Peptides against a protein of PDB entry 1LOE. Designs and how they scored, part 12

Target 1, 181 residues: chain A of PDB entry 1LOE
Amino acid sequence: TETTSFSITKFGPDQQNLIFQGDGYTTKERLTLTKAVRNTVGRALYSSPIHIWDSKTGNVANFVTSFTFVIDAPNSYNVADGFTFFIAPVDTKPQTGGGYLGVFNSKDYDKTSQTVAVEFDTFYNTAWDPSNGDRHIGIDVNSIKSINTKSWKLQNGKEANVVIAFNAATNVLTVSLTYPN
Target 2, 181 residues: chain A of PDB entry 1LOE as posed
Amino acid sequence: TETTSFSITKFGPDQQNLIFQGDGYTTKERLTLTKAVRNTVGRALYSSPIHIWDSKTGNVANFVTSFTFVIDAPNSYNVADGFTFFIAPVDTKPQTGGGYLGVFNSKDYDKTSQTVAVEFDTFYNTAWDPSNGDRHIGIDVNSIKSINTKSWALQNGKEANVVIAFNAATNVLTVSLTYPN

## One batch from the design tools (peptide; aimed at target 1 T65 S66 I87)

Design b2_p27_7_s4 (made by RFdiffusion4, then SolubleMPNN; from b2_p27_7, 10 letters changed)
Fold by OpenDDE base, seed 4:
Structure b2_p27_7_s4 (fold): chain B 181 residues (1-181), chain A 27 residues (1-27)
Amino acid sequence: as target 1 above (181 residues)
Amino acid sequence: MVSFSSELTGSGTVQRRIGFSATTRAV
């Protein structure tokens, strides 16, 4: 087995290990994915591809991803559409915006997407989101319609610590989010 | 985003990229 790891503790103006897409950029040592305007899609990819599984054996890698993010909206009661962690084909480009979070194009399962995502969804889309209307964390596999969700209370402007871990042996993806005091 | 780290353990042949995305609504 091989272990590959990387860490970015601050984001510089010339962050060469990131591929910026759409409105994504760095400022004040932070990665900013969207502009404070309507109808934006911003993405950033880690430049080095990861080897997620072996095509011959089918063995899947374990992974742990940690990050800290902030959603800072002018109105905490009108926040859209969300923030997403994803794993996608190396040539991935921004997808449909808005409720599709720039990562997917359909609520129907599309294996050709080859994309897995963890969404931090701040906006209720009636067509696919949990009916309770809560902001939520969702696990998305080839579809914006999550295979599993958990309610999440956004603390506007606060740093959220996230850990996403995949255990290949159990085939379980875990997501944790905390707002440290 | 303030910080980002990742660790992957395993040998594989299929390549993917890790990324982050965010959107705002048109209306």
Scores: peptide ipSAE 0.677, ipTM 0.933, DockQ to the pose 0.611
OpenDDE base, seeds 1, 2, 3, 5: peptide ipSAE 0.598, 0.510, 0.653, 0.599; ipTM 0.896, 0.861, 0.925, 0.898; seed 2 fails the geometry check

Design b2_p27_8 (made by RFdiffusion4)
Pose (drawn by RFdiffusion4):
Structure b2_p27_8 (pose): chain A 181 residues (1-181), chain P 27 residues (1-27)
Amino acid sequence: as target 2 above (181 residues)
Amino acid sequence: TYTLSDVITNFTEILPEKVRVGFSATS
């Protein structure tokens, strides 16, 4: 049995239990992944590796993460590229930016990726995004093309509360994001 | 409230035993 837990309700200026990659930094008690600036990537990882499954027993971890996040765009129309919560190898480094969200390099399945991410995607990329063109939440496994998506209407500058849970008994990954009111 | 779910198959082939979790964003 192994458990890993943490909570950070207010981020400080020297959050030593996070690894920052790209433009990720903490400011005014928030984790800032990108400022409202063109062509940039920011990533932050919890510093401890987490044991998510075991080859000897074949057991897989149950887990829950929750967080509040804000996307603040210049207006409601010109908004790119989005935001991900991801599970990747211990040595993960930033991948392709833009519509690949710093996490993936291809629309095709890439076994060497070994990452699953839940995306909160704010820009329609004709090549792989749902053709309806809506902003959406997706579950990505080793590809930027989501295996599943749900349209989501972004509320610019507003806090969204999200819970992602994995039940090892069903292998169900559930994602809930709620806007207050 | 927006909800989404899926069954993740072959989980042990997708990921190594130990991983890191994090956030990423692009603009």

Design b2_p27_8_s1 (made by RFdiffusion4, then SolubleMPNN; from b2_p27_8, 11 letters changed)
Fold by OpenDDE base, seed 4:
Structure b2_p27_8_s1 (fold): chain B 181 residues (1-181), chain A 27 residues (1-27)
Amino acid sequence: as target 1 above (181 residues)
Amino acid sequence: TVTLSTTLTNIQDILPDYVRIGFSATR
């Protein structure tokens, strides 16, 4: 079938409040971002703004974010466009859907978007995705065309544990995805 | 484990000082 959804689980009582956009919603312990229909954008923002660099001193913060997501795609060869973690201006709104993941509007670099994203891309867009057609993790800066990618094997219905860390001293962003045994 | 790393030089030129983080999914 064409039914597919993306969920983030393990929301607890200490979870930050969320701002829902598009079709995103939450249950007691799960954030659901997609509907089982085409042409949907579901987003959820953590309500509290994050101070990632100091405009007075220029100092940049280190940060680490961890989450767990599940992709439910009964047909592993016909899934949704993807799931994305993003960092954007506080007033960010849903952007272009489909292959643009609701986060970007162009494959051309657009500094005005002021958005960094980590995509877990489940659909091959020939115009910008890696030519091997693999599902992949990508790091996106102001463009849907990733500055770096790595192939990633989707395990349908399994919980993927993700850690995203930024080291301000080295300016390195690291993404780790693990399917626990 | 799949690990991907990249350098984000001058993040101050990319992101505003205050941001929100979030998740997005599309179909």
Scores: peptide ipSAE 0.734, ipTM 0.969, DockQ to the pose 0.670
OpenDDE base, seeds 1, 2, 3, 5: peptide ipSAE 0.730, 0.723, 0.727, 0.731; ipTM 0.968, 0.967, 0.968, 0.968; seed 2 fails the geometry check

Design b2_p27_8_s2 (made by RFdiffusion4, then SolubleMPNN; from b2_p27_8, 9 letters changed)
Fold by OpenDDE base, seed 4:
Structure b2_p27_8_s2 (fold): chain B 181 residues (1-181), chain A 27 residues (1-27)
Amino acid sequence: as target 1 above (181 residues)
Amino acid sequence: TVTLSTVIENIKEILPDYVRIGFSATR
């Protein structure tokens, strides 16, 4: 591969059928989301809808998900825009590419987006990313401008184990990324 | 391990009751 690509090798305990959008596809045991070219958007959705809150009772679900992703880059200095986990309406479609990660369309809060995302952002966009320029994890709510971020050091070609959990009692979303030895 | 936590208030006002989860990547 001549350019940076993003792939997922583990989907957690409950792998489901996938809906591919854009340039996303599977090969062997990998879900690959990017082509080895610029200006690509690749997405994959779990086909089964998730009942995240109950419209009758008002109860909000606790949820936890885990996955493993790999960034294959020619070198540590090559940049792609990023990889994103997202929660969106069932009929969600690819959104703006590039720095918007195929998930959002604005740095301004847009309630109509109805999207929560965890970004693993590998490209510094001056207009909205943390000023230190670090690759980072970000939590995004209806905007590409993260409500919170934390620096993250990419290990090229290594599997990053991710756990994302939401506690409905505290309203806390937690993201953990580990590169195991 | 890198850990990031944040409060997401009023998730019912953000997300619809039924959602899909997915992954996206761009370059």
Scores: peptide ipSAE 0.755, ipTM 0.972, DockQ to the pose 0.666
OpenDDE base, seeds 1, 2, 3, 5: peptide ipSAE 0.739, 0.740, 0.744, 0.742; ipTM 0.970, 0.970, 0.969, 0.970

Design b2_p27_8_s3 (made by RFdiffusion4, then SolubleMPNN; from b2_p27_8, 10 letters changed)
Fold by OpenDDE base, seed 3:
Structure b2_p27_8_s3 (fold): chain B 181 residues (1-181), chain A 27 residues (1-27)
Amino acid sequence: as target 1 above (181 residues)
Amino acid sequence: TVNLSTVIENFKDILPDYVRIGFSATR
């Protein structure tokens, strides 16, 4: 079975700056999204809304976020789907369909989802994932079908450091994943 | 290090002005 945990700051059972959805929870100062049960969704949102663009000026915010994650996938033939970091409307709700990572509900572009996600995908979905079958990082805009992907070699049980940045001047979203060694 | 970058055109047209960020996973 596969488990995924995250460390951004110290998490606790009384975490007030997180909104938990589905099976998401905190324990041992870590955020855990899945209970390793099929057909489940776990999510956690930062509780404070973020002003991502200004309606008066039209200016878009620059932003950087960083986090550490660990994926335990001891059985390569019995894995979950991975996880996403996502940006969505404040009232966003979990979506069904495991292959959609809990944030989308179609491989087709859906403007109404209003969601941008970075996926760390550990399951090959033939219908939309890169044909090489590699575990991959993807950038998703209103669809589980990524607008860009890159192969990523999972190091089982190891901490990966991630930085996600958006440059509003260039409209470039950048993802950096590092396994320290 | 694995790096991935892409242009997201019209970012503000995709998202509402106020958003939440988070993590999501499925099994």
Scores: peptide ipSAE 0.748, ipTM 0.971, DockQ to the pose 0.681
OpenDDE base, seeds 1, 2, 4, 5: peptide ipSAE 0.734, 0.730, 0.737, 0.737; ipTM 0.969, 0.969, 0.970, 0.970

Design b2_p27_8_s4 (made by RFdiffusion4, then SolubleMPNN; from b2_p27_8, 13 letters changed)
Fold by OpenDDE base, seed 4:
Structure b2_p27_8_s4 (fold): chain B 181 residues (1-181), chain A 27 residues (1-27)
Amino acid sequence: as target 1 above (181 residues)
Amino acid sequence: TVNLSTTLNNIQDILPDYVRIGFSATR
């Protein structure tokens, strides 16, 4: 394609039914979230809700998820805003596009969003992104302004294997991204 | 490998008990 696109070739341990929002769509080979045009929001949700904590007992679940994504960015100077994994209310809808990645509406903490995200951010937004301007992985809680970030070098067209895990005993969320050799 | 971690204290105060996970991309 002429412009940057985001695709997921592998997601989750099992095939899941998907709810598509915005410009997201799927083929047998991949889930594609972006059109090759500006000002697009593409989302896809696993249709099955996840019981992440028990309202009766207060117990919190451990969870691990893995996926493989590909960013096709034929022009390194023509970058898209980013790709995001998110956890949100079951009735979540697309939020602000562009630098807000379709999942948030504010750089200020907004508890009402009830959203946790792991961003793979490919566009530098001076208002909230790390000042070094690097493409980065970020962990976002109720805000597009990440609570923690790590520089990440995009390998164009290569499959990035991602593992995201939450340990309920320690309350630690971990993200690992690997480009296999 | 790029690794990143953070502590999410009291996830019950952040997320509802039932959630959906998904992916988003923008341009």
Scores: peptide ipSAE 0.756, ipTM 0.972, DockQ to the pose 0.670
OpenDDE base, seeds 1, 2, 3, 5: peptide ipSAE 0.735, 0.734, 0.737, 0.730; ipTM 0.969, 0.970, 0.968, 0.969

## One batch from the design tools (peptide; aimed at target 1 I8 L31 T84)

Design b2_p28_2 (made by RFdiffusion4)
Pose (drawn by RFdiffusion4):
Structure b2_p28_2 (pose): chain A 181 residues (1-181), chain P 28 residues (1-28)
Amino acid sequence: as target 2 above (181 residues)
Amino acid sequence: VTLSDTVDLKSVVPEKVRFGFSATTSSV
C-alpha cells in the first residue's frame, strides 16, 4: 500500500514542492501557467513521483485530484489554447505548444508519449478538434485528438472547480467541472 | 459539465509518474 497526498490552498512565492517548466510561476497566491501573452507555454509538476500502478501485482491506484482554475482572456471571442491536468513519466519535459497544449506532439497515437491528460480546450483546431467547433473538455491518451469530449461554455474570468477521479476497479476516469451559480 | 471514459493506466503510462498542469497560448 502506498499513498501520496497533498493540498495547496494558497500558493506561495517559493513553492518548493513544485517543478516549474516554461513560464510557470506563482504570483499573488496563485499558480500562473501563462500570462495573457502570445505564443507561450507554462507547466508545473508536483515534485514527488507517484506510484500509479505496480507490475508485480498488476494493481493500479485509485486517485482524485481537485482544483480551482481561472482562464482570463481579453474578451470572450479571442481565446487560445487551453489548459490540461496530465499524468506523464517522471522525466516529462514540455512538448509542442499552441494547440498541442505543451503535452503532445501529434494527432496520431504516439506510444512513446505515455501521458494521459484532461484538457480544457478553448480553441478549435480544425485538424483534430470536434468539428462542431465548440470549446470542450476532453480526455487525451497519447494524442491531442481526444478519445472523448463534452462541449463547455467558458465563463471568462470566473472560477471553475474541477474534480478528476480514477476508479481502479472500473478503470473509469471521471471529470467534473462546475461553475458557481 | 461532466465527462467520463474507460482508461487503463497500466497500458499507457509507466509505474511511477508525475502529475502536473500545462497551458499554452497563441495569437488569435

Design b2_p28_2_s1 (made by RFdiffusion4, then SolubleMPNN; from b2_p28_2, 8 letters changed)
Fold by OpenDDE base, seed 1:
Structure b2_p28_2_s1 (fold): chain B 181 residues (1-181), chain A 28 residues (1-28)
Amino acid sequence: as target 1 above (181 residues)
Amino acid sequence: VTLSATVDLSKHLPENVRLGFSATTSAV
């Protein structure tokens, strides 16, 4: 039977070495995070660590990253569970699957996670997702329960362009998703 | 669609991190 797959067709300005975890892998044309099978976790990390802040100076890095992802769901009404961009400790490993998106283990804040994520959540989990049940983008800080969300309408099989920017002066993380026409 | 939030990265992240992508599937 066919199941949903999550892929990244464009990522970064240059191709980088990747650390694959779970079912994540690359082909010539795309990074595939999940195979079209049930109950999988797939991750890929950029191999180069980022010094995102400095405890000695107090400086925090600005950054902008962009990528293009595609969700291919045989059944557009049943798409589980979602896709995330995340920032985590260098030795991060796959976390809880399903609605935790392979990135978190709790809906409660867990400082030991040390993970910030942008989720593109395709499946409604009643325990933590916005009550309207919409597919949504979320910003997650050490918890699968987002600190902020916004409804997002999935266009099945179409490339979504994403830009994620962090302004260190304001501590504002901004996510933009567009479907080009 | 645009979403933003205020996040103190220095509070929540270690100094050295990796960026990555993750996705999951499950039985609905």
Scores: peptide ipSAE 0.785, ipTM 0.965, DockQ to the pose 0.679
OpenDDE base, seeds 2, 3, 4, 5: peptide ipSAE 0.779, 0.766, 0.781, 0.783; ipTM 0.962, 0.951, 0.964, 0.965

Design b2_p28_2_s2 (made by RFdiffusion4, then SolubleMPNN; from b2_p28_2, 8 letters changed)
Fold by OpenDDE base, seed 1:
Structure b2_p28_2_s2 (fold): chain B 181 residues (1-181), chain A 28 residues (1-28)
Amino acid sequence: as target 1 above (181 residues)
Amino acid sequence: VTLSATVDLSKHLPEYVRLGFSATTSAV
């Protein structure tokens, strides 16, 4: 039986070369992070490293990135586990699957992770997700347990437009998700 | 839906990073 798949149909105006990890791959039509199979981790990294901050000058980069993703779930009531955009060390490798979204390994803050992520979590994990059980968007800092979350209603099979912006002056990371029409 | 949070990237990330996407599935 077919299972949930996660794909990105649009990502940035200038597509960079990608480094695929796990089951991630791309076609002319889309970037597929997970095949419609169970127990998989799929990742794709932009090959070009980003100098996000400079220890010598103290400067921190401002950035805005956008992409469009689609979740195709045969059963809209059973969608696991989620999709995430992340910022990690250049040599990052797939991490724990399932509820850890292939990005983290702990619900406790782990400075060695050096990873910040925006999760689009479709599956409720009692141990760390918001108690209301809602699918949600979360901002994760070195932990799968989000520092902040907001309920998000998944529209199965529809393109979700996402804009993620970071303002270095305020240190505010903002995530916006919209479903056209 | 809009979500925001204050994050000191210089505290939590290395100077050089890569951006990426990840997704997982499980038997549920």
Scores: peptide ipSAE 0.785, ipTM 0.965, DockQ to the pose 0.682
OpenDDE base, seeds 2, 3, 4, 5: peptide ipSAE 0.781, 0.765, 0.782, 0.784; ipTM 0.963, 0.951, 0.964, 0.965

Design b2_p28_2_s3 (made by RFdiffusion4, then SolubleMPNN; from b2_p28_2, 9 letters changed)
Fold by OpenDDE base, seed 1:
Structure b2_p28_2_s3 (fold): chain B 181 residues (1-181), chain A 28 residues (1-28)
Amino acid sequence: as target 1 above (181 residues)
Amino acid sequence: ATLSATVDLSKHLPENVRLGFSATTSAV
């Protein structure tokens, strides 16, 4: 009766205070976003807000963040629904679960979401995911339907190192995922 | 695996944000 769990085992570069939402919690060694139960949403926010752009100056921040996550799925063929890094309003609350990853509520662009996310999507949702059915990394802007995706082969139980960088000069968001040997 | 996209953060986000992680499970 075990189910998939999603955890972050390494934070980079600094450990910060977290705001836990849903079923998210932390132990000494990891942040666990989901309990080993079905139909759960788990989130954790860095408590410190970020001034990511400034309306007075027009400046936009560059940023780089890194983390290591682990997906522990008792059944590698049935891994639902996915893991997400997101940027959202300071008062953000858990959103729709399941395929919406607790971050979005629509496959259509919704400006009121004010959320940008990087998804590590382990479950194929016919309505919006790439038609090849591959597990994938996606970049999501105010919608669960990604503006771009790339196939990703999940290595169950192994630590995936992720680096997410934003270049304000080019407006390019870059995601790198590697499994160390 | 590497993925990139052009995103105008100032268009889509508020000035002040929080970063976070989310995950979901469901019966499949």
Scores: peptide ipSAE 0.778, ipTM 0.964, DockQ to the pose 0.683
OpenDDE base, seeds 2, 3, 4, 5: peptide ipSAE 0.775, 0.761, 0.776, 0.776; ipTM 0.962, 0.951, 0.962, 0.963; seed 5 fails the geometry check

Design b2_p28_2_s4 (made by RFdiffusion4, then SolubleMPNN; from b2_p28_2, 9 letters changed)
Fold by OpenDDE base, seed 1:
Structure b2_p28_2_s4 (fold): chain B 181 residues (1-181), chain A 28 residues (1-28)
Amino acid sequence: as target 1 above (181 residues)
Amino acid sequence: VTLSATVDLSKHLPDYVRLGFSATTSEV
């Protein structure tokens, strides 16, 4: 039987070159990060590096990015493990799978990771996830243990529109997820 | 649903980065 798949149906107005890692791939219709099989890691990187901050001046970039993702789960009660948007070193490679979402390797802060992620976590990991067990959005900084989370009701098979914005003046990262009415 | 957090990107990231997406599946 098929398992959960994670896809991005929209990831910007312009077609960009992608670096595929793990089982990630694309078609004309969508970017598929995971096939409907178990125990997979799939990633896709925008090929163009981003100058997120300037080490000489200390200036930090503002940015806004948006995308639309779809989770297709044959069983809405068994959806593992999740999807992330991440910011990482240019030579980043797939990390630990499962609950680490292919982005992190520890629940402890690891400065060497140099990765910030927004997780859309569909599976409850008791070791680090919010105790209420809800599916959630999280902001992760060098750790799979989020610095902040918010419950999110998964709508299986529906497109979720996401906007992620960073305000350099305030250092506030904001995530907005909406489903169409 | 809206979530926010304060993150000093210059502290936690290198100056040049790539943006990406990742997803995983597992048995449970």
Scores: peptide ipSAE 0.783, ipTM 0.967, DockQ to the pose 0.678
OpenDDE base, seeds 2, 3, 4, 5: peptide ipSAE 0.778, 0.760, 0.781, 0.775; ipTM 0.965, 0.954, 0.966, 0.966

Design b2_p28_3 (made by RFdiffusion4)
Pose (drawn by RFdiffusion4):
Structure b2_p28_3 (pose): chain A 181 residues (1-181), chain P 28 residues (1-28)
Amino acid sequence: as target 2 above (181 residues)
Amino acid sequence: SWSFSSSLTTGGSPVAFRIGFSATTSTV
């Protein structure tokens, strides 16, 4: 049995248990992944590797993560590219920016990727996004093309609370985001 | 705020991963 847990309710200026990649930094008690600036990527990883499954026994971990996040855009219309919570190899580095969300490099399945991410996507990319053109939440496994999506109406500048849970018994990955009110 | 919890039962050959956040921006 192995458990890993942590909580950070206010981020400090020297959050030594995070690894920052790209423009990720902490400011005014928040984890800032991108400022409102063009053509940039920010990533932050928890510093400890987490044992998610075991090859000797075949057992897979149950887990829950929750976080509040804010997307603050200049107005409600011109908003790109989005935000992901991801599970990747210990040595993960930033991948392609823009609509690939710093995490993937292709619309096709890429076995060497070894990452699953839940995206909060704010920009329709004709090549792979749901053709309805809506902003959405998606589950991505080794591709920027989501295996599943749900339209989501972004509330600019407002706090959204999200819980992502994985139940090892069903292999169900559930994502909930709620806007207050 | 951010929290995480996991639970794994292991025979000693665990496979390790890391979690994190990513975000990108573009010219619109």

Design b2_p28_3_s1 (made by RFdiffusion4, then SolubleMPNN; from b2_p28_3 with W2I S7T S13N A16Y F17K T27A)
Fold by OpenDDE base, seed 1:
Structure b2_p28_3_s1 (fold): chain B 181 residues (1-181), chain A 28 residues (1-28)
Amino acid sequence: as target 1 above (181 residues)
Amino acid sequence: SISFSSTLTTGGNPVYKRIGFSATTSAV
């Protein structure tokens, strides 16, 4: 059995185990993906590729990840576009911005994307988001149109704690978000 | 902070991917 693990608690100015893309950077020991400016995409990748599955045997990795994030928007009633955790091809580059969250390019299923994401979507895109218009957590497989969603109440400026786990035996992905403070 | 762990039974043809985070803004 192969085991992979890493933990990053402080983010330095020269964080060697992260690949920064777009407007992503570190400041004040925090990973910052975007500033409160218009039309930006910021990403950060863990530098080491992760062994996710075996195409011959069909074995798939179990994984668990936990992280904290803050969305701090000038206007808490109008926040765009969201934050995403994703698993993508090793050579992944920023994709379409705005409602596509820099991770996808289509609402139609595209197998060639080879990307799975958990979105924390703050902006309602009528073309693909849940019709209730709620901010939401979504599970995205090769499309910005989530295969499953749940309403999420954004607390602007507050730290959210997230846990994402995948059980390969059951093929179930779980997402938990809390605001402890 | 970020924490990640995974386990996988190996043997055959490994497939690798990268873990990442993304965020976007737009003119709203």
Scores: peptide ipSAE 0.736, ipTM 0.951, DockQ to the pose 0.907
OpenDDE base, seeds 2, 3, 4, 5: peptide ipSAE 0.711, 0.708, 0.585, 0.584; ipTM 0.945, 0.940, 0.892, 0.891

Design b2_p28_3_s2 (made by RFdiffusion4, then SolubleMPNN; from b2_p28_3, 8 letters changed)
Fold by OpenDDE base, seed 5:
Structure b2_p28_3_s2 (fold): chain B 181 residues (1-181), chain A 28 residues (1-28)
Amino acid sequence: as target 1 above (181 residues)
Amino acid sequence: SFSFSSTLTSGGGGVKKRIGFSATTSAV
């Protein structure tokens, strides 16, 4: 078997194991993906590629990813557009901004995208988001239109703890988000 | 504090991918 494991506890300006894209950068030991301005796309990739297939079974790799993030908007009632964890081709570049979260280009299923994402979506896009208009967590497969969603209560300015786990044997992707005190 | 950890286990080989984070802002 092949195991890829990494841990980043502090983000420095010379972070060699991250590929920064768009407006993504590090400051004060934090990874910052967006500037405090409108119309930005920021991304950061772990530099080492991963093998996500089992060469014997053809199944997707098991994985567990944990991270913290903060969304800090000046107006808590008008927050756009969201934060996303994704797995994409090694040569992935920033995609469409705004409601496409810099990860996708269409609400239609596009197999060529080869991208899976977990979105933490703070802005309601009528064309593809759940009709209740709630901020939500979504699982996206080759499309910004989620295959599954769950309402999520944003706590503006607070650190969220996230765990994303995939079990290949059960084909279940689990997402947990908490705001610890 | 911020942290980012990941562990992936497979049989090896196959298609290579990268893990990442993304965020966007718009005109609102």
Scores: peptide ipSAE 0.549, ipTM 0.870, DockQ to the pose 0.608
OpenDDE base, seeds 1, 2, 3, 4: peptide ipSAE 0.528, 0.515, 0.546, 0.544; ipTM 0.861, 0.850, 0.873, 0.866; seed 1 fails the geometry check

Design b2_p28_3_s3 (made by RFdiffusion4, then SolubleMPNN; from b2_p28_3, 8 letters changed)
Fold by OpenDDE base, seed 1:
Structure b2_p28_3_s3 (fold): chain B 181 residues (1-181), chain A 28 residues (1-28)
Amino acid sequence: as target 1 above (181 residues)
Amino acid sequence: MISFSSTLTTGGDAVYKRIGFSATTSAV
């Protein structure tokens, strides 16, 4: 059995185990993906590729990840566009911005994307988001149009704690978000 | 804070991916 694990608590100015893309950077020991400016994409990848599955045997990795994030928008009533955890090809580059969250390029299923994401979507895009207009958590497979969503109440400026787990035996992905403070 | 852990029983042809985080802004 192959096991991979890592943990990053403080983010330095030259964080060697992260690949920064777009406007992503570190400041004040925090990973910052975007500033409160218009039309930006910021990403950060863990530098080491993860062995996700075995194409010959069909074995798929179990994984668990936990992280904290903060969305701090000048206007808490109008926040765009969102934050995403994703798993993508090793050579992944920033994709379409705005409502595509820098991770996808289409609302139509595109197998060539080879990307799975958990979105924390703060902006309603009428073309693909749940019709209730709620901010939401979504599970995205090769499309910005989520296969499953749940309403999420953004607490602007507050730290959210997230746990994402995948059980390969059951093929179930679980997402938990809390605001402990 | 970020933590990640995975386990996989290997035995054939390895497929690798990278994990990451992304965020976007737009003119709203």
Scores: peptide ipSAE 0.727, ipTM 0.952, DockQ to the pose 0.916
OpenDDE base, seeds 2, 3, 4, 5: peptide ipSAE 0.570, 0.697, 0.711, 0.715; ipTM 0.882, 0.938, 0.944, 0.946; seed 2 fails the geometry check

